# Designs tried in a protein design run: peptides against a protein of PDB entry 4AID. Part 65

Target 1, 242 residues: chain A of PDB entry 4AID
Amino acid sequence: FDIKRKTIEWGGKTLVLETGRIARQADGAVLATMGETVVLATAVFAKSQKPGQDFFPLTVNYQEKTFAAGKIPGGFFKREGRPSEKETLVSRLIDRPIRPLFVKGFKNEVQVVVTVLQHDLENDPDILGMVAASAALCLSGAPFMGPIGAARVGWVDGAYVLNPTLDEMKESKMDLVVAGTADAVMMVESEIQELSEEIVLGGVNFAHQQMQAVIDAIIDLAEHAAKEPFAFEPEDTDAIKA

## One batch from the design tools (peptide; aimed at target 1 C138 A222)

Design b2_p30_4_s1 (made by RFdiffusion4, then SolubleMPNN; from b2_p30_4, 12 letters changed)
Fold by OpenDDE base, seed 5:
Structure b2_p30_4_s1 (fold): chain B 242 residues (1-242), chain A 30 residues (1-30)
Amino acid sequence: as target 1 above (242 residues)
Amino acid sequence: SVEEALQKKVEEGQRIVEERREELLELSKL
């Protein structure tokens, strides 16, 4: 197996991005680990556009499946066939920052699937899923202008905390999820308890700064493991108007 | 408001990315 791995220390935790071991049939596939939380992201894209496709058909599916049920609270009760509220929300958290990063005019089907394989009960798989999805897209050869990074920021005892544990989050006055490129904040989602605008904006900046290490890690992984870029030429829409 | 300030940050980022997408499209036509 040609396994490529990038490991970084991130917020006092080890982040591992791995490719080449599993899901090799996907265009991109990344196994991401933080603590003992493990996610698999896969990216698959169609090599042609469907006739009459008028929008960019991106689908993002985050899922915490039953095979991880022994390692995910409540995983035993997940019925097949409908995403939970959490799965729907996290799918949107992944979709929102990545959707704008596809090359203009690309209308081939893209499917991103993030599967939680293990949960350590400390590290939420959502951030890890965002990172893994970004990495999988960067490896895929799809015309994706990533990577994105992602981070959660808490506010505990008057300080920012990068990717707070589930226990630290109980004491946090902020749940701030940020995703972005190296140079752009692409998404913010926030739950805030009586914090100033300054603290919250500072949290966004902190998140964006802290995610640079993840972005760099994805780039490094992609340099060593990305597929050849898909030969995509946007249809010359100007030639149809003449 | 905090929400407006956050929205402004995202809108700024989205704009940066859209400008880059347009630039890349223009470059691909050359």
Scores: peptide ipSAE 0.590, ipTM 0.924, DockQ to the pose 0.443
OpenDDE base, seeds 1, 2, 3, 4: peptide ipSAE 0.588, 0.587, 0.590, 0.585; ipTM 0.923, 0.923, 0.924, 0.923

Design b2_p30_4_s2 (made by RFdiffusion4, then SolubleMPNN; from b2_p30_4, 13 letters changed)
Fold by OpenDDE base, seed 2:
Structure b2_p30_4_s2 (fold): chain B 242 residues (1-242), chain A 30 residues (1-30)
Amino acid sequence: as target 1 above (242 residues)
Amino acid sequence: SVDEALAEVVARGQRIVEERAEELRELSKL
């Protein structure tokens, strides 16, 4: 196996991005680890457009499989077949920042699947899933203008906390999830308890600064392990306005 | 409001990505 790995220190935790060991049949596949939380992201895209395809068919599925359920808080018997409310929410959190980053006119089917393999009860797999999905897309050769980074920001004891633990989040006055490129914030999701606009906007800026190390780690991994870019010529949409 | 300020931050980000996508298309035509 040609295994490539990037390791960084991020918010006082070790983030590991690995490719080449599992899911090698995907266009991109990344095993991401933070603490003892482990996710697998896979990206697969069709090499042709379906006849009559008029929209971009991106599907994002975040899944917490039953084998991980013994370590997932509230992991009561997830019946096979319907996404939980959490799985639906996190799938949207991953979809929102990545969807705008595909090259306009690309209408090949894209499937991103994020699977939680392990949960440590400290590190939430949603942020890790966003990072892993970004990395898997960057490795895939799909016409994706990523990477994105992601971060959660808490407000604990009058300070910003990067990716607070589940226990630190109980004391947090803010749950701020941010995703973006190096230059652009693409998504914000926030739950706040009577904080000033200055503190919240400062939290967005803090998140965006802290995710640069993750973006750089994905770029470094892609330089060593990305597939050749898929040959895609965007349709000259300017020619249809005549 | 905080929600309006956050929406503006995201709207700015979307514009930056759109501008970059236009620049890349122009470069691909050269």
Scores: peptide ipSAE 0.522, ipTM 0.892, DockQ to the pose 0.458
OpenDDE base, seeds 1, 3, 4, 5: peptide ipSAE 0.512, 0.514, 0.505, 0.510; ipTM 0.890, 0.892, 0.888, 0.889

Design b2_p30_4_s3 (made by RFdiffusion4, then SolubleMPNN; from b2_p30_4, 12 letters changed)
Fold by OpenDDE base, seed 2:
Formats: C-alpha cells, structure tokens, sequence
Structure b2_p30_4_s3 (fold): chain B 242 residues (1-242), chain A 30 residues (1-30)
C-alpha cells in the first residue's frame, strides 16, 4: 500500500488528507478527516469524449451512507435510493466552485462522489466533502485548474469563527460557506441575521485567507501522489467567436 | 445589497480564472 498523508492544524482541529488506501480503481481518491468526521471523495473521468457530446458532463454526488446514519442527525428518515434535500444541496455546493475550473473544451464525463463515512456531530461533512473532492480531482490527472479550498464562517460574540461546531452555530448570526482557489473566490452561500455588508464581506475575506492552508495541503499531497496529467488538447476557442 | 456585493465577489473570481486559463493557453501550457 503506497499511502500518502498530509496533516495540518486548521481552525484548532486536525485536518488529514489521505490517499492510496481506499478506492484505488478511481482516477483520484481521498479519505479526509476533520475531528472525527470522515469522508471519502472519488473522482473518475472518461478517457475519451462520447460521440456528439456538446456540453461538459460533470456529475457530483454527495451521499451520507446508511452505516453512518446512526451518528448523522436526521439519518433515520433516509428513504433508500433518493437523495435527501441536504444531499442535493451539498452536491450543488461541491459542483458550483469546481465546474468553472475545468479547462474549456474538455467534454469527457467526470463523476465526483463524496461519501460520508463518519460524523462526529461537531464538524459538518459538507466543508470536508468540498476539500476532499478538490483533493481527489487534483490527484486524478483530469484537466482541473484547482485546487479549491472551502471554509464555513460564523459570527459569534462579535468575532469570526472558522468552521464553527454545530453547537457554536446555534449562537452564530452568520452561516457563510466560501469556496475558491488561491487567488479567486468561486462560490459564496450565506444565511445572515441582520449583519452589515462590511461584516459579511469581511467574513468572505476571512474564509479565503483561512482556506489557503488547505489549498497548500492539497498541493503538497498532489506533489507526492498525483497521477500524470491526462493528455488533453483544448479546442481553440478563438475559432468559435468568428 | 449584501447579495449584490457577494455576486460581485464571485463574478470577479470567475474573471480571474478565465484570464488565468487564457494566459496558460497563450504560454502553450494547456
């Protein structure tokens, strides 16, 4: 087993990114842990375009498996075979920041699957799932201009809190999820209780600063474990504007 | 509004990524 691991301290919690143990049949696979929350992200891409494919066929599927459901709030109500509202929302949160980062003209099928394996009831699997999906794509060899980082920001007692616990979130006036590259914010989702524009924009900046350590951790993992880049020549996009 | 300000932040990010992709193509790195 060639196991590569990166460990960082992030917001007072240990983040671990691991590859080489699980899902070796995927193009990229990352086991990510924060506290006692554990997710598996896999990235798979087709090595050829389908005949007549005219759009980029990216699918993202976030799943909380039944074996973890005994520790997942609301897990008792999962009907087998349909994504919950949460699973659908988190799949979109992962999709939105990664979709623009694929090289233009790449129309091979890409499938990202994020599976929650364990939940500690403190660390939300959504942020960890975004980080793990980014890492899995960076390891895959797909033409992905990542990594992305992600962070949740709370506003508790007049201060920003990085990745607040579920208990800290009850006292938070802000639920701000941010994802981006080192240089660019690619996605913001926000639920805000009567906060100023200055506090919210400051929260985006705080998130973007705090995710740099995660981006650097993914880069370090990729330097040691990434597959060779897939040989892809982008279509000349200048020929379509004529 | 706060919403309009957040939309501007994301649009600026999308622009930065597009410019970077164009630069990489011009350098024959993509």
Amino acid sequence: as target 1 above (242 residues)
Amino acid sequence: SVEEALERVVREGERIVEEREEELRELSLL
Scores: peptide ipSAE 0.571, ipTM 0.913, DockQ to the pose 0.519
OpenDDE base, seeds 1, 3, 4, 5: peptide ipSAE 0.569, 0.570, 0.565, 0.563; ipTM 0.913, 0.913, 0.911, 0.912

Design b2_p30_4_s4 (made by RFdiffusion4, then SolubleMPNN; from b2_p30_4, 12 letters changed)
Fold by OpenDDE base, seed 3:
Structure b2_p30_4_s4 (fold): chain B 242 residues (1-242), chain A 30 residues (1-30)
Amino acid sequence: as target 1 above (242 residues)
Amino acid sequence: SIEEALKEVVEKGKEIVEENEEKLRELSLI
């Protein structure tokens, strides 16, 4: 197996992005690890558009499987068939920043699946899932203008904390999830207690600065392991405004 | 408001991505 791996130190934790070991039938597949939390992201896209397809058919599915649920807080026996509220929320957190980054006119079906394989009870798999999904898309050959990075920012003892642990988050006055490209913030989701606008905007800037190392790590992985770009000709959007 | 300021940050981000897509088309990279 041709296994490619990138390892970085990120917020005092080791982030590992790996491809080539598992899910080789996908267009892109990344095993991402932070601490002892492990996720698998897969990206699959159709090689043709369906007749009469009028919208971009992107589906994002974040899943916390029952074998990881032995360590996941609130990991009750998920009845087969419906995503939990958490899985639905995290699927949206992944979808929101990536959807605008597909080349205009691309209407082939795209499926991103993020599966939590292990949870360490310190590192939330949502941020890791966002990073892994971005990396899987960059490896896939889909017309995706990524990578995105992602970060969670806390405010603990009057300082910003990158990707706070689940225990540090109990003391945090801010839960700020940011995702973006190298140049652009694409998504912010925030739960904020009584904090100033300056602290919150400073948190967005802190997140965007800290995610650059992740973006660079995804680029380095893609340079060594990406598939050839899918041959797609974007529709001339200028011809419809005339 | 904080919510309005955060919306402005994201809208500015989308504008940057749109400008980048236009530049990539002009360069025949997409």
Scores: peptide ipSAE 0.530, ipTM 0.904, DockQ to the pose 0.546
OpenDDE base, seeds 1, 2, 4, 5: peptide ipSAE 0.528, 0.527, 0.520, 0.516; ipTM 0.904, 0.904, 0.902, 0.901

Design b2_p30_5 (made by RFdiffusion4)
Pose (drawn by RFdiffusion4):
Structure b2_p30_5 (pose): chain A 242 residues (1-242), chain P 30 residues (1-30)
Amino acid sequence: as target 1 above (242 residues)
Amino acid sequence: AEYEELEVPEELIEEAEEEVEEEVKEMVEE
């Protein structure tokens, strides 16, 4: 039972989100394509709370398969091993904006895994990895507040540029990743060539405008394909506090 | 399909906007 939101031509690139064919046993699994870069994002959460668990346990694993680029690993064991710098960075990049959007009071194990299956030498899967992770979370039925969008905004020839490719990045004076909900920017991460607070802040806002088409697209797929929501009421400590 | 969009609390939105503004200022100062 296969389902896509393939629409969203997004910033001139085709973004497809598919579910129900791959990884049916995960709570949420989305195969996401942008251009010809492909990632599978899966989301599973435990339906129970561990005794005495006192914080919200969430793990995000982002991993690149070298076959995503047609190469065998150079390592002595010819197999992927410990995560690289890029994989741990991208893992925090997904974790940061998601961790606060789970319902306050929820402490079940949650694991989201994003695996890079194909890389098209143009579209960085890192942003795509964020979008796919968000899509799988919404579909899983966990207490995850609305979808997250994300984008990379560059600064080329005096203008903002959405999701610039790797070659476009050579000419950019800014590298800004923003992830947000429909209401709010949730995270920023950047490397900038001494641009003003105004332009930087402008890029953040441009990104938040430009990522709405993605949140819409996730909401659209969730309307067709999400699992039943997991019931979770927080404790009304409201009267005790007053 | 059964989808429920949960709302993000206003307090969390305010906190996130303040944090983003502080990080943008830190990046510009660097």

Design b2_p30_5_s1 (made by RFdiffusion4, then SolubleMPNN; from b2_p30_5, 13 letters changed)
Fold by OpenDDE base, seed 3:
Structure b2_p30_5_s1 (fold): chain B 242 residues (1-242), chain A 30 residues (1-30)
Amino acid sequence: as target 1 above (242 residues)
Amino acid sequence: AKYKLLEVPKELIEKWEKEVREKIRKLVEE
């Protein structure tokens, strides 16, 4: 098996991005590990547009599988066949930053699936899922203007904390999730407790700085393992003005 | 190289920067 792997230190934890071992039938597939939390992201896209397709048909599904449920908080009570509230929220969290990064006019069906394989009870799989989905899309050959990076920022004892543990988050006055490209922040989701605008803005900037190492790691992985780009001509917006 | 970075349109970047600033302002006012 031709396995490609990138490993970085990120917020005092080891982040591993791996491709080529599993899910080879997907256009892109990444096994991502942070601590002992493990996710599999797969990206699949149709090679043609459906007749009459008028919108971009992107679906993003985050799933915490029953085999991992013994280590996932609340995982034992999952009803088969319906997404939990958490799975629905995290699916949206992953969808929002990737959706606007597809080349305009691309209307082929795209499916991203993020599956939690293991949880360490310290590292939340949501941020890892965002990173893995970004990497899988970059490997796929789809017309995706990524990668995105992502980070969670806490505010604990008057300092920013990158990707706080579930226990550190109980003491945090901020739950700030940030996603962006190398050049720009695209998405902020936050819950804050009586914090100044200066602290929140500082947290966004901190997140964007810290995600650069992840973006660079995805690029390095893609340079070594990406499929050939899918031949797609972007919508010529200038031809409509003539 | 099999992989090539695609350029993000500047108009999208400007839009996101504005939306993020407006969102942060609202969160601090609540």
Scores: peptide ipSAE 0.511, ipTM 0.915, DockQ to the pose 0.767
OpenDDE base, seeds 1, 2, 4, 5: peptide ipSAE 0.500, 0.498, 0.500, 0.505; ipTM 0.913, 0.913, 0.913, 0.914

Design b2_p30_5_s2 (made by RFdiffusion4, then SolubleMPNN; from b2_p30_5, 12 letters changed)
Fold by OpenDDE base, seed 5:
Structure b2_p30_5_s2 (fold): chain B 242 residues (1-242), chain A 30 residues (1-30)
Amino acid sequence: as target 1 above (242 residues)
Amino acid sequence: AKFKLLEVPEELIEEWEREVREKIRELVEK
């Protein structure tokens, strides 16, 4: 197996991005590990557009397998067949920053699936899922203007904390999720307890700075393991609607 | 390298920066 791996230290934790072992049928596939939390992201895209396709058909599905759910707080018996509220929210959280990064006019079907394989009860799989999805898309050859990075920022004892543990988050006055490219922040989601604009802005900037190491790690992995870029030329008609 | 970094249009960056600023404002005003 031609296994490529990138390992970095990130927020005092080891982040591992691996490709080439699992899900070889996908266009891109990344096994991402942070602490003992493990996710598999797969990206698959159609090589042609459906006739009459008028919108970009991106589907993002985040899922926590039932064997992992026995360790997830609030993971009651998932009756097979409907996403939990958490799975629905995280699917949207991953979708939002990746959707606008596809080249304009690309209307081939894209499916991103993020599967939680293991949960350590410290590291939330959502951030790891965002990173893994970004990496899988960069490996796929799809016309994706990524990578994105992502980070969670807490505010604990008057300091920013990168990717706080679930226990650290209980003491945090901020749950700030940020996604962005190398150049720009593109998404902010937060729950805030009576914090100043200065602290929130500082948290966004801190997140964007800290995610650069992840972006660089994805680029390095992609340079060594990406598929040939899919030859996509936007039709002139999509240029006229700008 | 097989991987090619694609450039994000400046218009999208400007849009995101605006949206992020508005989002932060909404978070602080609550």
Scores: peptide ipSAE 0.488, ipTM 0.910, DockQ to the pose 0.822
OpenDDE base, seeds 1, 2, 3, 4: peptide ipSAE 0.480, 0.475, 0.477, 0.478; ipTM 0.909, 0.907, 0.907, 0.908

Design b2_p30_5_s3 (made by RFdiffusion4, then SolubleMPNN; from b2_p30_5, 14 letters changed)
Fold by OpenDDE base, seed 4:
Structure b2_p30_5_s3 (fold): chain B 242 residues (1-242), chain A 30 residues (1-30)
Amino acid sequence: as target 1 above (242 residues)
Amino acid sequence: AKFKLLEVPEELIEEWRKEVLEKIRELVAK
């Protein structure tokens, strides 16, 4: 097996991105680890457009499997067959930043699946899932203008905290999730408790700064392990007439 | 390298910057 791995220190934790061991049938597959939380992201895309396809058919599915449910907060009552509220929310959280990064006119079916394999009860798999999905897409050869990075920012004792633990989040006045490219932030979701615009903006900037290491790690992994880019030429009608 | 970084159109970047600023203002207005 040609296993490629990138390891970085990120917010005082080790982030590991690995490819080549699992899900080789996917176009891209990344095993991402932070602490003892482990997610598998897979990206698969169709090599042709379906006849009559008029929209970009991207599906993102975040799943916390029943075998992990006993270690996932609120997972104790997961019935098979319907996504939980959390799974639905995190699927959207991953979808939102990746959707606009596909090349205009690309209407081949794309499926991203993020599966939580392990949860340590400290590191939430949502941010890790965003990072893993970004990496899997970059490895796939799909016409994706990523990578994205992602970060969660807390506000604890008057300071920003990168990717606070679930316990640190109880003391946080901010749950700020940020996603972006190297150049710009593209998504902000937050729950805040009476914070100034300055603090929130500072949190977004902090997140964007801190995600650069993740973006660079994904690029490095992709340079070593990505498939050949899929030959995609947008139709002239999809070219923005300058 | 097999991987090619694709350029994000500047118009999207400017849109995102605007949307993010609007979102921040909405968050702090609650």
Scores: peptide ipSAE 0.532, ipTM 0.921, DockQ to the pose 0.831
OpenDDE base, seeds 1, 2, 3, 5: peptide ipSAE 0.526, 0.531, 0.524, 0.521; ipTM 0.919, 0.920, 0.918, 0.918

Design b2_p30_5_s4 (made by RFdiffusion4, then SolubleMPNN; from b2_p30_5, 11 letters changed)
Fold by OpenDDE base, seed 5:
Structure b2_p30_5_s4 (fold): chain B 242 residues (1-242), chain A 30 residues (1-30)
Amino acid sequence: as target 1 above (242 residues)
Amino acid sequence: AKYKLLEVPEELIEKWKKEVEEKIKELVEK
């Protein structure tokens, strides 16, 4: 097995990105670990466009297996077959920053699946899932203008906290999820309790700064482990406006 | 390296900067 691994310290936790052991049939596959939370992201893309395809057919599916759900507070026995509200929300959270980063005119089917394999009840799999999905796409050879990074920011005792634990989040006045590229923030989702614009903006900037280490880690992993780039010629959109 | 970093068009970056600024304003006005 040609296993490649990148390990970084990130917000006082060890982030591990691994490829080459699991899901080898995917175009890209990344096992991501933070604490004892473990996710598997897989990216698969069609090598041709369907005839008459007029939109970009991206599907992102985040799923928590039932054995992980039994540890999640309030995770009642998920009836097999329908995504929970959480799974639906996190799937959208991962989709939003990924979707605009595909090269214009690429209309091949893309499927991203993020599976929670283990949950430590401290580190939420959502941020880890975003990172893993980004890494899997960069490894796949798809025409993806990533990587994205992601971070959660809390506001606890008058300070920013990177990727707060579920217990730290109970004391947080902010749940700020940020995604971006190296160059720009592209997504902000937040629940805030009576915070100033300055604090929120500072949180976004803090997140963007802190995610650079993750972006760099994905690039390093991709430089060593990525598949050959898929030969895709962007549609000359300048020729359609003439 | 097999991996090639693709450049994000500046027009998307400008769009996102604006959307993020608007989003932050919306968050603090609630």
Scores: peptide ipSAE 0.551, ipTM 0.924, DockQ to the pose 0.847
OpenDDE base, seeds 1, 2, 3, 4: peptide ipSAE 0.546, 0.548, 0.550, 0.547; ipTM 0.922, 0.923, 0.923, 0.922

Design b2_p30_6 (made by RFdiffusion4)
Pose (drawn by RFdiffusion4):
Structure b2_p30_6 (pose): chain A 242 residues (1-242), chain P 30 residues (1-30)
Amino acid sequence: as target 1 above (242 residues)
Amino acid sequence: EEREEEFEEARELGEEKEEELEELLEEMEE
């Protein structure tokens, strides 16, 4: 039972989100393609709370398979091992904006895994990885508040540029990753060539505008394919507090 | 039904934010 939101031509690149063919046993699994870079994002959460668990346990693992680029690993064991700098950075990049959007009071194990299956030498899977993770979360039925969008905004020839490719990045004076909900920007991360607060802030806003088409697309797939929502009421400590 | 209502609200907010941010970016270009 196969389902896509393949629409969203997004910033001139085709973004496809597919579910129901791969990883059917996960709560949420989305194979996401942008251009010809492909990642599988899976989301599983425990249907129970561990005794005495006192914080929300969430793990995000982002991993690149070297076969995503047609190469065998250079390591003595010819197999991927410990995460690289890029994999741990991207893992925090997904975790940061998601961790606060789970319902306050929820403490079940949640694991989201994103695996890079194909890299097209142009479209960085890191942003795509964020979008696919967000799509799988919405489809899983966990208490995850609305979808997250994300984009990289560059600054080339005096204009904002959405999701610039790796070659376009050589000419950019700004590298800004923004992830947000429909209402809010949730995170920023950037490296900037001494640009003003105004332009930087402009790119943040441009990104929040440009990522709406993605949130829409996730909401659209969730309307066709999401699992039943997991019932979770927080405790009404409201009367005790007053 | 409650979740669908939340999606609809999220879309409305998204449209409002698009309008507000478009106006703000045009002001910044000036």

Design b2_p30_6_s1 (made by RFdiffusion4, then SolubleMPNN; from b2_p30_6, 22 letters changed)
Fold by OpenDDE base, seed 3:
Structure b2_p30_6_s1 (fold): chain B 242 residues (1-242), chain A 30 residues (1-30)
Amino acid sequence: as target 1 above (242 residues)
Amino acid sequence: DERRAQFKELRAKAREQRARLAAELAALAA
């Protein structure tokens, strides 16, 4: 097995990104670990466009499987079939920042699957899932203009906290999720309790700064493990304005 | 070779952006 691993310290926790052990049938696959929370992200893309495809068919599926349910709050009742409300929300949270980063005119089917394998009850798998999905896409050879990083920011005891634990989040006046590239913020999602706009904007900047270490880690992993870029020539859609 | 160049450029941009944001945060804390 040609296993590639990147390890960084991130917000006082060890983040590990690994590829080459599992899901080798995918175009990209990343096992991501923070604390004892573990996720598997896989990216698969079609090598041709379907006849008559008029939109970009990206599907993101975040799932917390039943074997992890013994460590997942509320996991006892995942009937096979419909995503939970959390799984639906996190799937959208991952989709939002990655969708605009595909090359314009690419309409091949893309499937991103993020599976929670373990939960430590401290580190939320949503942020880890965003990071893992970004890494899997960068490894896949799909025409994805990533990587993205992601971070959660809390406001606890008058300070910003990077990726607060589930217990720290109970005392937090802010739940701020940010995703972005090295160059730009791509997505902000926030729940805020009586904080100034200045503190919130400072939180976005803090998140974007802190995610650069993750972006660097994904780039380093991709330099050593990414598949050759898929040969895609966008149809010149500008020629139809004549 | 071309792919290694692309990832080196992305890493350079990420480092530059980190340095800029660190300066902006230091200015907000002052």
Scores: peptide ipSAE 0.054, ipTM 0.661, DockQ to the pose 0.838
OpenDDE base, seeds 1, 2, 4, 5: peptide ipSAE 0.026, 0.025, 0.048, 0.023; ipTM 0.609, 0.606, 0.628, 0.578

Design b2_p30_6_s2 (made by RFdiffusion4, then SolubleMPNN; from b2_p30_6, 17 letters changed)
Fold by OpenDDE base, seed 3:
Parts: structure tokens; C-alpha cells; sequence
Structure b2_p30_6_s2 (fold): chain B 242 residues (1-242), chain A 30 residues (1-30)
């Protein structure tokens, strides 16, 4: 098997991005590990548009499988068929920053699936899922203008903490999730308790700084493992209005 | 643009952005 792997130290934890072992039928597939939390991201896209397709049909599904659920906080036996509230929220967190980065006029069906395979009870799979989804899209050959990075920032004992553990988050005065490209912040989601605007802005900047190492890791993986770009030329919509 | 050139440009941008963000974080601590 031609397995490509990138490993970095990130916030005092080992981040591993791996491709080529699992889900080879997908356009892109990444196994991502942080601590003992493990996620599989897959990206699949249609090679043609459906007749009459007028919008971009992107679907993002984050899921915590029942075999991992016995180790996931609040992971009761999920009845088959409906996403949990957490799965719905994390699916939106992944969708929001990636949707704007597709080439304008691309209306082929795209499906991103993030599956939690293992949870260590310390590292939340959401940030890892965002990173893995970004990497899988970059490997796929889809007209995606990524990568994105992502980071969570806490405020503990008067300092910023990158990707706080679930226990550190109980003491944190900030839950700040940031996603962005190398050049721009694409998404901010924040829950803040009695902190100045200056500390919050510093947290966004800290997150965007710290995610650059992840962006670089995805680029390095893509240099060695990405498929050929899908040949997509946006229709010159200005020529149809003349 | 060749794939190799695309990824080199992405790295350059990431390095420039990191440097800018480090300078901004230093100013917020003063």
C-alpha cells in the first residue's frame, strides 16, 4: 500500500494525517489522529452536474459511530436514523468554512463524511474532524480552494490554550473555535464569559497563527498524495447575459 | 499552474501570515 503520512507536534499533542490505507474508493480519504482520538474523513464528488441543478449540492455529515459511542461522553446507543444535536452542530462547523472555498459555478454533488472511530475523552473530535475534512478535500481533486485549518482556543489562568482538553475547558473562560485559510479567517464561533474584546481578538489571532502549522501539514500531504485536479471550467456567465 | 507551484505559493502565504500574526500578538501584550 502506498501510505503517505504527515506528523506534527501541535499544542503539545501529536497530530497525524494519513492517507492510502483506508477508504480508497473515495476521491479523498484521510485518517487523522490527535492523542488517542481518531477520525476518518472522506470526500466524494460527482464528475457531472445533474440536469436542472441550480445550486451547489454540498453535504457534510459528521457522525460518531455506535462502536466508539461507548467511549464518547453522552454517547448513548444512538437509534439508527437521526443525527444527534452534537453531530448536527459539528456538521455545520465543518460546512461553514469549506462551502465558500469551492470554485464559483461548480454544481456537482459533493459529499464529505467525517466518522469518529475512537475518542480518548480528552481531545474533542470536532477540530480534528475539520482538519481531516480539509485534508480529504485537498487530496480529492475537487475544485476546492483550501486548505483550511482549524483551532479551539481557551482562556485558562490568564493565558491562551490551544485545543484545551475537555477537562481544561471546564476551567476555561472562553470557547473559541476558529477556521481559516492561510490568508483569512473564514469562521469564528465563540462562547465567552466576562472577557475583554481585546482578549477575544487576541484569541482569534492566536488561533489563526496556530492553525498555520496544520495548513502546512495538509499542503505537505497533498504535494505527495493528491489526485490530479478535476478539469472544471466555470461557464462564463457574463457571455450568456450578452 | 503546476501542482508543485500551487503548493509552494500556499506555503509562502502561510509563512507570511504567521509572521504578521506573531507581530500582532506581540503588540497586544504591550
Amino acid sequence: as target 1 above (242 residues)
Amino acid sequence: MERKEQYRELRRKAEEQRKKLEEELEKLKE
Scores: peptide ipSAE 0.119, ipTM 0.684, DockQ to the pose 0.874
OpenDDE base, seeds 1, 2, 4, 5: peptide ipSAE 0.095, 0.059, 0.080, 0.040; ipTM 0.666, 0.622, 0.642, 0.598

